# Peptides against a protein of PDB entry 5EIB: the designs that were tried, part 22

Target 1, 366 residues: chain A of PDB entry 5EIB
Amino acid sequence: VDLEPGTMDSVRSGPFGQIFRPDNFVFGQSGAGNNWAKGHYTEGAELVDSVLDVVRKESESCDCLQGFQLTHSLGGGTGSGMGTLLISKIREEYPDRIMNTFSVMPSPKVSDTVVEPYNATLSVHQLVENTDETYCIDNEALYDICFRTLKLTTPTYGDLNHLVSATMSGVTTCLRFPGQLNADLRKLAVNMVPFPRLHFFMPGFAPLTSRGSQQYRALTVPELTQQMFDSKNMMAACDPRHGRYLTVAAIFRGRMSMKEVDEQMLNVQNKNSSYFVEWIPNNVKTAVCDIPPRGLKMSATFIGNSTAIQELFKRISEQFTAMFRRKAFLHWYTGEGMDEMEFTEAESNMNDLVSEYQQYQDATAD
Target 2, 366 residues: chain A of PDB entry 5EIB as posed
Amino acid sequence: VDLEPGTMDSVRSGPFGQIFRPDNFVFGQSGAGNNWAKGHYTEGAELVDSVLDVVRKESESCDCLQGFQLTHSLGGGTGSGMGTLLISKIREEYPDRIMNTFSVMPSPKVSDTVVEPYNATLSVHQLVENTDETYSIDNEALYDICFRTLKLTTPTYGDLNHLVSATMSGVTTCLRFPGQLNADLRKLAVNMVPFPRLHFFMPGFAPLTSRGSQQYRALTVPELTQQMFDSKNMMAACDPRHGRYLTVAAIFRGRMSMKEVDEQMLNVQNKNSSYFVEWIPNNVKTAVCDIPPRGLKMSATFIGNSTAIQELFKRISEQFTAMFRRKAFLHWYTGEGMDEMEFTEAESNMNDLVSEYQQYQDATAD

## One batch from the design tools (peptide; made by RFdiffusion4, then SolubleMPNN)

Design b1_p9_5_s2 (from b1_p9_5, 4 letters changed)
Fold by OpenDDE base, seed 3:
Structure b1_p9_5_s2 (fold): chain B 366 residues (1-366), chain A 9 residues (1-9)
Amino acid sequence: as target 1 above (366 residues)
Amino acid sequence: SRVAARTVT
């Protein structure tokens, strides 16, 4: 789905364009112009019913519908505005199904679009209310991984998207292969989300190795485990050492010893015990799939529900507040029928979310 | 957006 036809043409011409049914390409003509309001209230609102018709058709073809997965960017107008509109409409029609998102967070390091803080804040407000699971994929963290870890001097969107694809493949492993922990979206939510609003995850992937260092790095369970829990490997721009893990899932792929995995997972928990809440017992879950990713002997994917994720929301909030206090660019949104009240409500809800994370960070066992 | 990580431009 896009509000621009050129995106559909790019997908169709791509190496996998033929895997998608032509009737499932739904697109507009005008685009959102990086404006959440165009995505949510005008251009996107005109297109959403056509998308819902496709969603219904595909849902009816399922023997057992678990839920929905959306991949979108929160910095743009289409992914943010229309994406959150679609989430809201799907949630209304399918209230008993899981809503899962891969939400790409904007960063000034990656994009020069000045209104991204508005689009992100307005989107987060919707995601807090209408999703069950949100993987926070932060363009800032992706850029930093590409630059610092992968030693790419000028990271491209292709480089960032490679990390995104590896992460998405990793976190969906248990859904795609039978007999795994978190084999469905609901079980994942039960294990990962102790409080309904606190459903924002920091993902990570290992191995990540620069081309120059590949020959010096062993691909072992200890190395994967160490990298997976390293703050520099988080694909959300927050330091887990500044918060506490509520829950963690680790997904290992490849032929490895279950005993070694269990030992390394225990060791890393013990080493980092101060960064876990003590009042959630057995809050680390581990899965092992014998099938490695293509081109790797083994990998590990991290999913963390950490109170440190508030750093990501604080960053967005600070950028939002800096613009909104001056009403900068606001006329582009109000001109699409938005009220300033919706901005203040979105800001308030995101600040409340930050406060909730802080509350649970500071909570002790009674 | 053509890519998950990209803002629509």
Scores: peptide ipSAE 0.005, ipTM 0.421, DockQ to the pose 0.029
Fold by OpenDDE base, seed 1:
Structure b1_p9_5_s2 (fold): chain B 366 residues (1-366), chain A 9 residues (1-9)
Amino acid sequence: as target 1 above (366 residues)
Amino acid sequence: SRVAARTVT
């Protein structure tokens, strides 16, 4: 789905364009112009029924519909505005199904789009209410990984998207291979989401290795475990040491000892016990899939529900507030039928979310 | 220069 035809043409002409049904390409002509309101109230609203018709058709063809997975950006207009409109409409029609998202957070390090803080804040407001689980994929963290860890001097969208694809492949492993922990979206939500609004995940992937160092790196379970819990490997720009993990899932892939995995996972929890809440028993879950990712002998994927994720939302909130106090660019949104009250409500809800994370960070068992 | 970060998957 896109409001621009050129993106769909790029997907169709790409190496995997043939895996999608031609009738499942739904696209507009005008684009959203990086405006959430165009995605949500005008251009996106004109296209949404055509998308819902496809969603219904594909849902009816499922033997067992678990839910929906949306991949979108929060900085643009289509992914943010139309994406959140679709989430709302799908949730209204399928209230008993899981809504999962891969939500790409904007960063000034990656994009010069000045209105990204508005689009992101308006989107987060919708995600808090209308998703059951959201993977926070932060362009700031992806850029920093590319630059610092992968030693790329000038990270590209291709480089960032490669990290995204590895992470998405990792977190969906249990859904794609039978007999694993969190083998369905509902089980994942039950294990990862202790409180309904606190459903924003910090993903991570290991191994991350620079091209120059790949030939010298041994892939071992201890090294994967250590890298997976390293703050520098988080795909969300927050430091887990500034918060506490509510829940964690670790997905190992490849031929390895389950005993060694369990030992290393126990060791990392014990070493980092101060960064876990003590009042959620058995809050770390581990899965091992014998099938490695393509091109690796083994990998580990991390899913963290951490109160440190508030740092990401605080960053967006600070950027939003700086613009909104001056009413900068608001006429582009109000001209599409939005009220200034929707901005204030979205800001308030995101600040409430930050306060909720802080409350559970400060909570003790006593 | 397109520095494609190949995450070695």
Scores: peptide ipSAE 0.016, ipTM 0.531, DockQ to the pose 0.018; fails the geometry check
Fold by OpenDDE base, seed 4:
Structure b1_p9_5_s2 (fold): chain B 366 residues (1-366), chain A 9 residues (1-9)
Amino acid sequence: as target 1 above (366 residues)
Amino acid sequence: SRVAARTVT
């Protein structure tokens, strides 16, 4: 789905364009112009019914519908505005199904789009209420990984999207191969989300190695485990050491010793015990899949529910507040039928979410 | 142990 036709043409002409049904390409003509309001109330609202018709058709063809997965950007107008409209409409029609998102957070390091903090804040407000699981894929973190870890002098969207793709492949491993931990979206939610609003995940993927260092790096379970829990490996720009893990899932792929995985996972928890809440028992889950990702002997994918995610939301909130205090660019949104009150409500809800994370960070065992 | 491991073979 897109509000621009050129994106659909790029997908269709791509190496995997043939895996999608032609009738499932739903697109507009005008785009959203990086405006959440155009995506949510005008251009996106005109297209949403056509998308819902496709969603219904595909849902009816499912033998067992678990839920929905949306991939979108929160910085743009289409992914943010229309994406959250779709989430709302799907949630209304399928209230008992899991809503899962891969939400790409904007960063000034990656994009010069000035209104991204508005689009992101308005989107987070919707995601708090209407999703069950949200993978926070932060362009800030992706850029830093590309630059610092991968040694890319000038990271591109292609480089960032490679990390996104690896992460998405990793976190969906349990859904795609039988017999794993969190084999369905609902089981993942039960294991990862102790409180309904606290459903924003820090993803990570290992190994991440620069091209020049690949030949010198051993792929071992200890190294994967160490990298996976490293703050520099988080695909959300927050330091887990500044918060506490509520829940963690680790997904190992490839032929490895389960005993070694268990030992390393126990060691990393013990070493980092101060960064876990003590009042959630068995809050670290590990899966091992014998099938490695393409081109690797082994990998590990990290999913963390950490109170440190508040650093990401604080960053967006600070950027939002700086513009909103001056009413900068608001006329572009109000001109599409939005009220300034919706901005204030979105800011308030995101700040409440930050406060909730902080409360659980400071909570002690009774 | 707080680690629950599952192997898929």
Scores: peptide ipSAE 0.008, ipTM 0.452, DockQ to the pose 0.028; fails the geometry check
Fold by OpenDDE base, seed 2:
Structure b1_p9_5_s2 (fold): chain B 366 residues (1-366), chain A 9 residues (1-9)
Amino acid sequence: as target 1 above (366 residues)
Amino acid sequence: SRVAARTVT
């Protein structure tokens, strides 16, 4: 789905364009112009019914519909505005199904779009209310990983999207292969989401190795375990050491000793015990899949529900507040029929979410 | 030339 035809043509002509049914390409003509209001209330609202018709048709063809997975950006008008409109409409029609998102957070290091803080804040407000699971994929963190860890001098969208695709492949492993922990979206939610609003995950992938160092690095369970818990390996720009893990899932892939995985996972928890809440027992879950990702002997994917994610929301909130206090660019949104109150409500809800994470960070086992 | 970020996949 897109409000611009050129993006759909790029997907269709791409190496995987043939995996999608032609009738499942739904697109507009005018785009959203990086405006959430155009995505949500005008251009996106004109297209949403055509998307819902396709969603219904594909849902009816499922033997067992677990839920939905949306991949979108929060900085642009289509992914943010129309994406959250679609989430709302799907939630209304399928209230008993899991809504899962891969939400790409904007960063000034990656994009020069000035209104991204508005689009992101308005989107987070919708995600808090209408999703069950949200993977926070932060362009800030992806850029830093590409530059610092992968030693890429000038990271591209292709480089960032490669990290996203590896992470998405990792976190969906248990859904795609039988006999795994978190084998369905609902089981994942039960294990990862202790409180309904606190459903924002920080993902990570290991191994991440620069091209020049690949030949010298042994892929071992201890090294994978150490890297996936490293703050520099998080795909959300927050430091887990500044918060506490509510829940963690680790997904190992490849031929390895389950005993060695269990030993290393226990060791990393014990070493980092101060960074876990003490009042959620058995809050770390581990899965092992014998099938490695393509091109690796082994990998590990990390999913963390950490109170440190508030650093990401605080960054967006600070950028939002700096613009909104001056009403900068606000006329582009109000001109599409939005009220200033919708901005204030979205800011308030995101600040409430930050306060909730802080409350649970400070909570002791009474 | 798209520098394919080789994730060590």
Scores: peptide ipSAE 0.014, ipTM 0.523, DockQ to the pose 0.018; fails the geometry check

Design b1_p9_5_s3 (from b1_p9_5, 3 letters changed)
Fold by OpenDDE base, seed 5:
Structure b1_p9_5_s3 (fold): chain B 366 residues (1-366), chain A 9 residues (1-9)
Amino acid sequence: as target 1 above (366 residues)
Amino acid sequence: MRKAARTVV
């Protein structure tokens, strides 16, 4: 789905364009112009019914529909505005199905789009209410990984999207291969989401290796285990040491010893015990899939529900507040039929979410 | 065919 035809043409002409049904390409002509309101109330609203018709048709063809997975950006107009409209409409029609998202958070290091904090805040407001699980894939973190860890002097969207694809492949491993922990979206939500609003995940991937260092790197279970808990391997620009893990899932891929995985996972938990809440017992889950990712012997994917995710929301909120106090660019949104009240509600709800994460960070076992 | 230097994650 896109509000621009050129994106769909690029996907269709791409190396995997033939995996999608031609009729499942739904697209507009005008684009959203980086405006959430165009995505949500105007251009996106004109297209949403055509998307829902496709969603219904595909849902009816499923033997057992678990839920939906949306991939979108929160900085743009289409992914943010139309993506959240689509989430809302799907939630209304399928209230008993899991809504999962891969939500790409904006960063000033990656994009010069001034209105991204508005689009992100308005989107987060919708995601808090209408998703069951959201992977926060932060362009800030992706850029920093590309620059610092991968040693790319000028990270490209191709480089960032490669990290996104690796992360998505990792977190979906248990859904794609039978007999694993979190084998369905609902089991994942039950294990990862202790409180309904606190469903924002910090994904991480290991190994992350610069091209120059690949030939010298051993891939071992201890190294994978250490790296997936390293803040430098997090796809969200938050330091887990500034918060507490509510829940963790670790997904190992490749041929490895389950015993060695369990030993290393116990060691990393014990070493980092001060970064876990004490009042959620057995809050770390581990899975091992014998099938490695393409081109690697082994990998580990991390999913953290951490109160440190508030750092991401605070960053967006600070940027939002700086613009909104001046009503900067607001007329582009109000001109599409939005009220200023919706901005205030979205800001409030995101600040409430931050406060909720802080409350559970500071909570002790009674 | 330029081998697109896949960023190896």
Scores: peptide ipSAE 0.015, ipTM 0.471, DockQ to the pose 0.015
Fold by OpenDDE base, seed 2:
Structure b1_p9_5_s3 (fold): chain B 366 residues (1-366), chain A 9 residues (1-9)
Amino acid sequence: as target 1 above (366 residues)
Amino acid sequence: MRKAARTVV
């Protein structure tokens, strides 16, 4: 789905374009112009029913529909506005199914789109209410990983999307291979989401190694474990040391000792015990899949539900407030039928979410 | 950066 036809043509002509059914390419002509309101109330609203018809058809063909996975970006108009409209409509029709998202957070370091804070805030408001699981993928964190860890002098969207694809492959491992922990979306939610609104995850992938260092790096369980818990490896621009983990899942892939994995996972928890909440027992889950990702002997994927994610929302809120207090660019949204109240409600709900994360960060066992 | 094409599947 896209409001721009050229995006769909790029997918169709891509190396995997043939894996998608031609009838499942739903697209507009006008685009959203980086405007959430165009995505949500006008251009996207005209297209949403045709998307829902495809969603229904594919859902009816499922032997066991677990839920939905949306991949979108919150800085643009289509992924943010139309993506959240689609989430809302799917949630209404399938209230008993899991709504999972891979939500790319905007960053001024990666995109010059001035209205991204509005699109992100309006999107986060919808995600708080209408998703069960959201992987927060921050373009700033991806850029920093590419530059600092991968030693790419000029990171591209291709480099960022490579990290996203590796992470998506990692977090979906348990869904794709039988006999794993979190073998369905609902079990993942039960293990990862202790409170309904606190469903925003910090993903990470290991190994991340520069091309020049690949030949010198051992792929070991200790090194994977250490890298996954490193703040520099988080794909959300938050420092886990500034918060507490509510829950963690680690998914190891490749032939390795389960005993060694358990030992290293215990060691990292013990070393970082101050960064976990004490009142959620057994809040770290580990899975091992014998099937490595393509091109690696082993990998590990991290999923963290951390109160440190509030740093991401605070950053967006600060950027939002800086524009909104001046009513900058609002006429582009109000001209599509939005009220200024919806901006205030979205800001309030995101600030409430920050306050909830802080409350649970400060909570003791007593 | 050039806008990466967004695929909604």
Scores: peptide ipSAE 0.010, ipTM 0.397, DockQ to the pose 0.029; fails the geometry check
Fold by OpenDDE base, seed 4:
Structure b1_p9_5_s3 (fold): chain B 366 residues (1-366), chain A 9 residues (1-9)
Amino acid sequence: as target 1 above (366 residues)
Amino acid sequence: MRKAARTVV
């Protein structure tokens, strides 16, 4: 789905365009112009029914519908505005199904789009209420990984999207291969989400290795485990040491010793015990899939529900507040029928979410 | 040359 035809043509002409049904390409003509309000109330609202008709048809063809997975950006107008409209409409029609998202957070290091903090804040407000599981894929973190870890001097969207694709492949491993932990979206939610609003995940992937160091790096279970828990490998720009893990899932892929995985996972928990909440027993889950990702002998994918995710929301909130206090660019949103109150409500709800994460960070066992 | 980030993925 897109509000621009050129994106759909690029997907259709791409090496994987044939895996999608032609009738499932739903697109507009005008785009959202990086405006959440165009995505949510105008251009996106005109297209949403055509998307819902496709969603219904595909849902009816499922033998067992678990839920939905949306991949979208929060900085743009289409992914943010129309994406959150779709989430709302799908939630209304399928209230008992899991809503899972891969939400790409904006960063000034990656995009010069001035209104991204508005689009992100308005989107987070919708995601808090209408999703069950949200993978926070932060362009800030992706840029820093590309620059610092991968030694790319000028990261591109192609370089960032490679990390996104790796992460998405990793976190969906248990859904695609039988006999794994979290084999369905609902089991993932039950294991990862202790409180309904606290469903924002810090993803991570290992191995991440620069081209120059690739020949010198061993792929071992200890190295994967150590890298997966490193703050520099988090695809959300948060330091887990500034918060506490509520829950963790680790997905190992490739032929490895289960015993070695269990030993390394126990060692990393014990070494980092101060960064876990003490009142959630057995809050680290491990899965091992014998099938490695293509081109690797082994990998590990991290999913963390951490109170440190508040650093990401604080960054967006600070950027939002700096613009909103000056009423900068608001006329582009109000001109599409939005009220300034919706901005204030979205800011408030995101700040409440930050306060909730802080409360659970400071909570002790009674 | 597009520096394909070899994330060894």
Scores: peptide ipSAE 0.014, ipTM 0.501, DockQ to the pose 0.017; fails the geometry check
Fold by OpenDDE base, seed 1:
Order: structure tokens, then C-alpha cells, then sequence
Structure b1_p9_5_s3 (fold): chain B 366 residues (1-366), chain A 9 residues (1-9)
């Protein structure tokens, strides 16, 4: 789905364009112009019914519909505005199904789009209410991984999207291969989401290795485990040491010893025990899939529900507040039929979410 | 940002 035809033409002409049904390409002509309100109330609202017709058709063809997975950006107009409109409409029609998202957070290191903090804040407000689980994929963190870890002097969208694709492949492993932990979206939510609003995950992937160092690096279970818990490998720009893990899932892929995985996972929990809440028993879950990712002998994928994710929301909120106090660019949103009150409500709900994470960070077992 | 080639993980 896109409000611009050129994006869909790029997907269709790409190496994987043939895996999608032609009738499942739904697109507009005008684009959203990086405006959330244009994606949510005008151009996106004109297209949404055509998307819902496709969603219904594909849902009816499922033997057992678990839920939905949306991949979108929060800095743009289409992914943010139309994406959150679709989430709302799908949730209204399928209230008993899981809503999962891969939400790409904006960063000024990656994009010069001035209104991204508005689009992100308005989107997070919708995601808090209308999703059951959201993977926070932060362009800030992806850029820093590409630059610092992968030693790329000038990171590109191709480089960032490669990390996104590896992460998405990792977190969906248990859904794609039978007999794993979290084998369905509902079990994942039950294991990862202790409180309904606290459903924002920091993903991570290992190994991350620069091209110059790949030939010299042994892939071992201890090294994968150490990298997976390293703050530098998080796909969300927050330091887990500034918060506490509510829940963790680790997905190992490749031929390895289950015993060695369990030993290393126990060791890393014990070494980092101060960064876990003590009042959630058995809050770390581990899965091992014997099928490695393409091009690797083994990998590990991390899913963390941590109170440190508030650093990401604080960054967006600070950027939002700096513009909103001056009423900068608001006329572009109000001109599409949006009320200024919706900005204030979205800011408030994001600040409430930050406060909720802080309360559970400060909570003790006593 | 430039549109550039696939990163090898």
C-alpha cells in the first residue's frame, strides 16, 4: 500500500515483486507530502476502503487468522497517517485478532523532514491504543550501528533496510517454523506484554560484523549472547542499562547446543540481574531454531520490553514540543481537517506512556 | 541519504 504509485512500481519491478498478488497492490496518485493528516483524514481516507476490501479477501482465505503485521514509517505521511488509519479500521473489524507492527522511528541523522516529530507523536498516540505489540525500529540506532559497528562511512537507506530485514526475519522465526517458543502472535503478546499499554519492543540482531572483520570472526553461542545484550546492537536508540527489562525473548538460529544456549542465557541474566525486574518470574524466554538465516551459520535475535524505551519517546516528545510551542507548520495539518487539540492529546498520551514506564522502572518487589 | 548497495551482515 502507498499513496504514491512510484513506490509500488519499484516493489513490482524488484527481485521479489512477483511474490505479491497484482490485485493486492493498492496505491494512490497524490502522495501524503510527509503530512500525517493527509495520510489519515484526506488522501489516505479515500484509499482505505480499497485496502480493507483486500484485507477482508485475504483474511477469508486464511484457515486460521492469527492477526495482522503492519510495516510502516512514523516520520512520513503515508506510513504514519494512513498506516494508523488502517490499524484503527482493522481493529474495529477484527477486535479479537492480534495487531502487530514494525514501526520505523524517525531520526534527524537520517532525514531532514522537519515535521517528522509531529507525524511520529500522532502515530505513537494511535499505536498505544490500537496495537498489541510494536517493534520499535529506530533510524537513529540503525544509523549508529551502520556507522560505528559496520564501519560504513556514509550509511544509506539500503544499509538501514538490510538491518530492518534481518531483524524482521529474526523476530518472525518462531511464527514461520513449527515447534518454537512464541509460535503464534497471541503467545508472543502473553509472554512479552505484562501491561496492555507497555507493548513497545526494542529489537536486536547478532551477529553484526563489519565487512573487513567477517573473515576473522568465529560465530559462537557466547559471542552471539554477548552481542545480543549489548546496547550497541539494539535497533532502538536507548541504553538498557538506564532502565529495567520487564520481559525478554531470545531467538537463536542455526545448529547449536541447547544446553550451551541455556547456560549462556542464564549467565547473561545473572551478570545483568540489576537490569531486570525481580517481580516478573521467568521473564526471559529462549527459542532455538535449527534453520540458520541465509548467508550465516548461526544468529541470535533479541526482543526486549524495557523501561529504557522511554528515552526514545522522550527524544520524540522534546522535538515535538520545540515545534508545537511555536505552532510551526500546524496550518498544513489543520488545512487537511485536523484539530490542534489532537496534537495536545497525542503529546499528553506519549508523556503518560513515559510516566508509566518510569513507574514500573522504579517499582520494587516489596 | 544516497540510495546505495546492499550491506552484508
Amino acid sequence: as target 1 above (366 residues)
Amino acid sequence: MRKAARTVV
Scores: peptide ipSAE 0.015, ipTM 0.496, DockQ to the pose 0.019

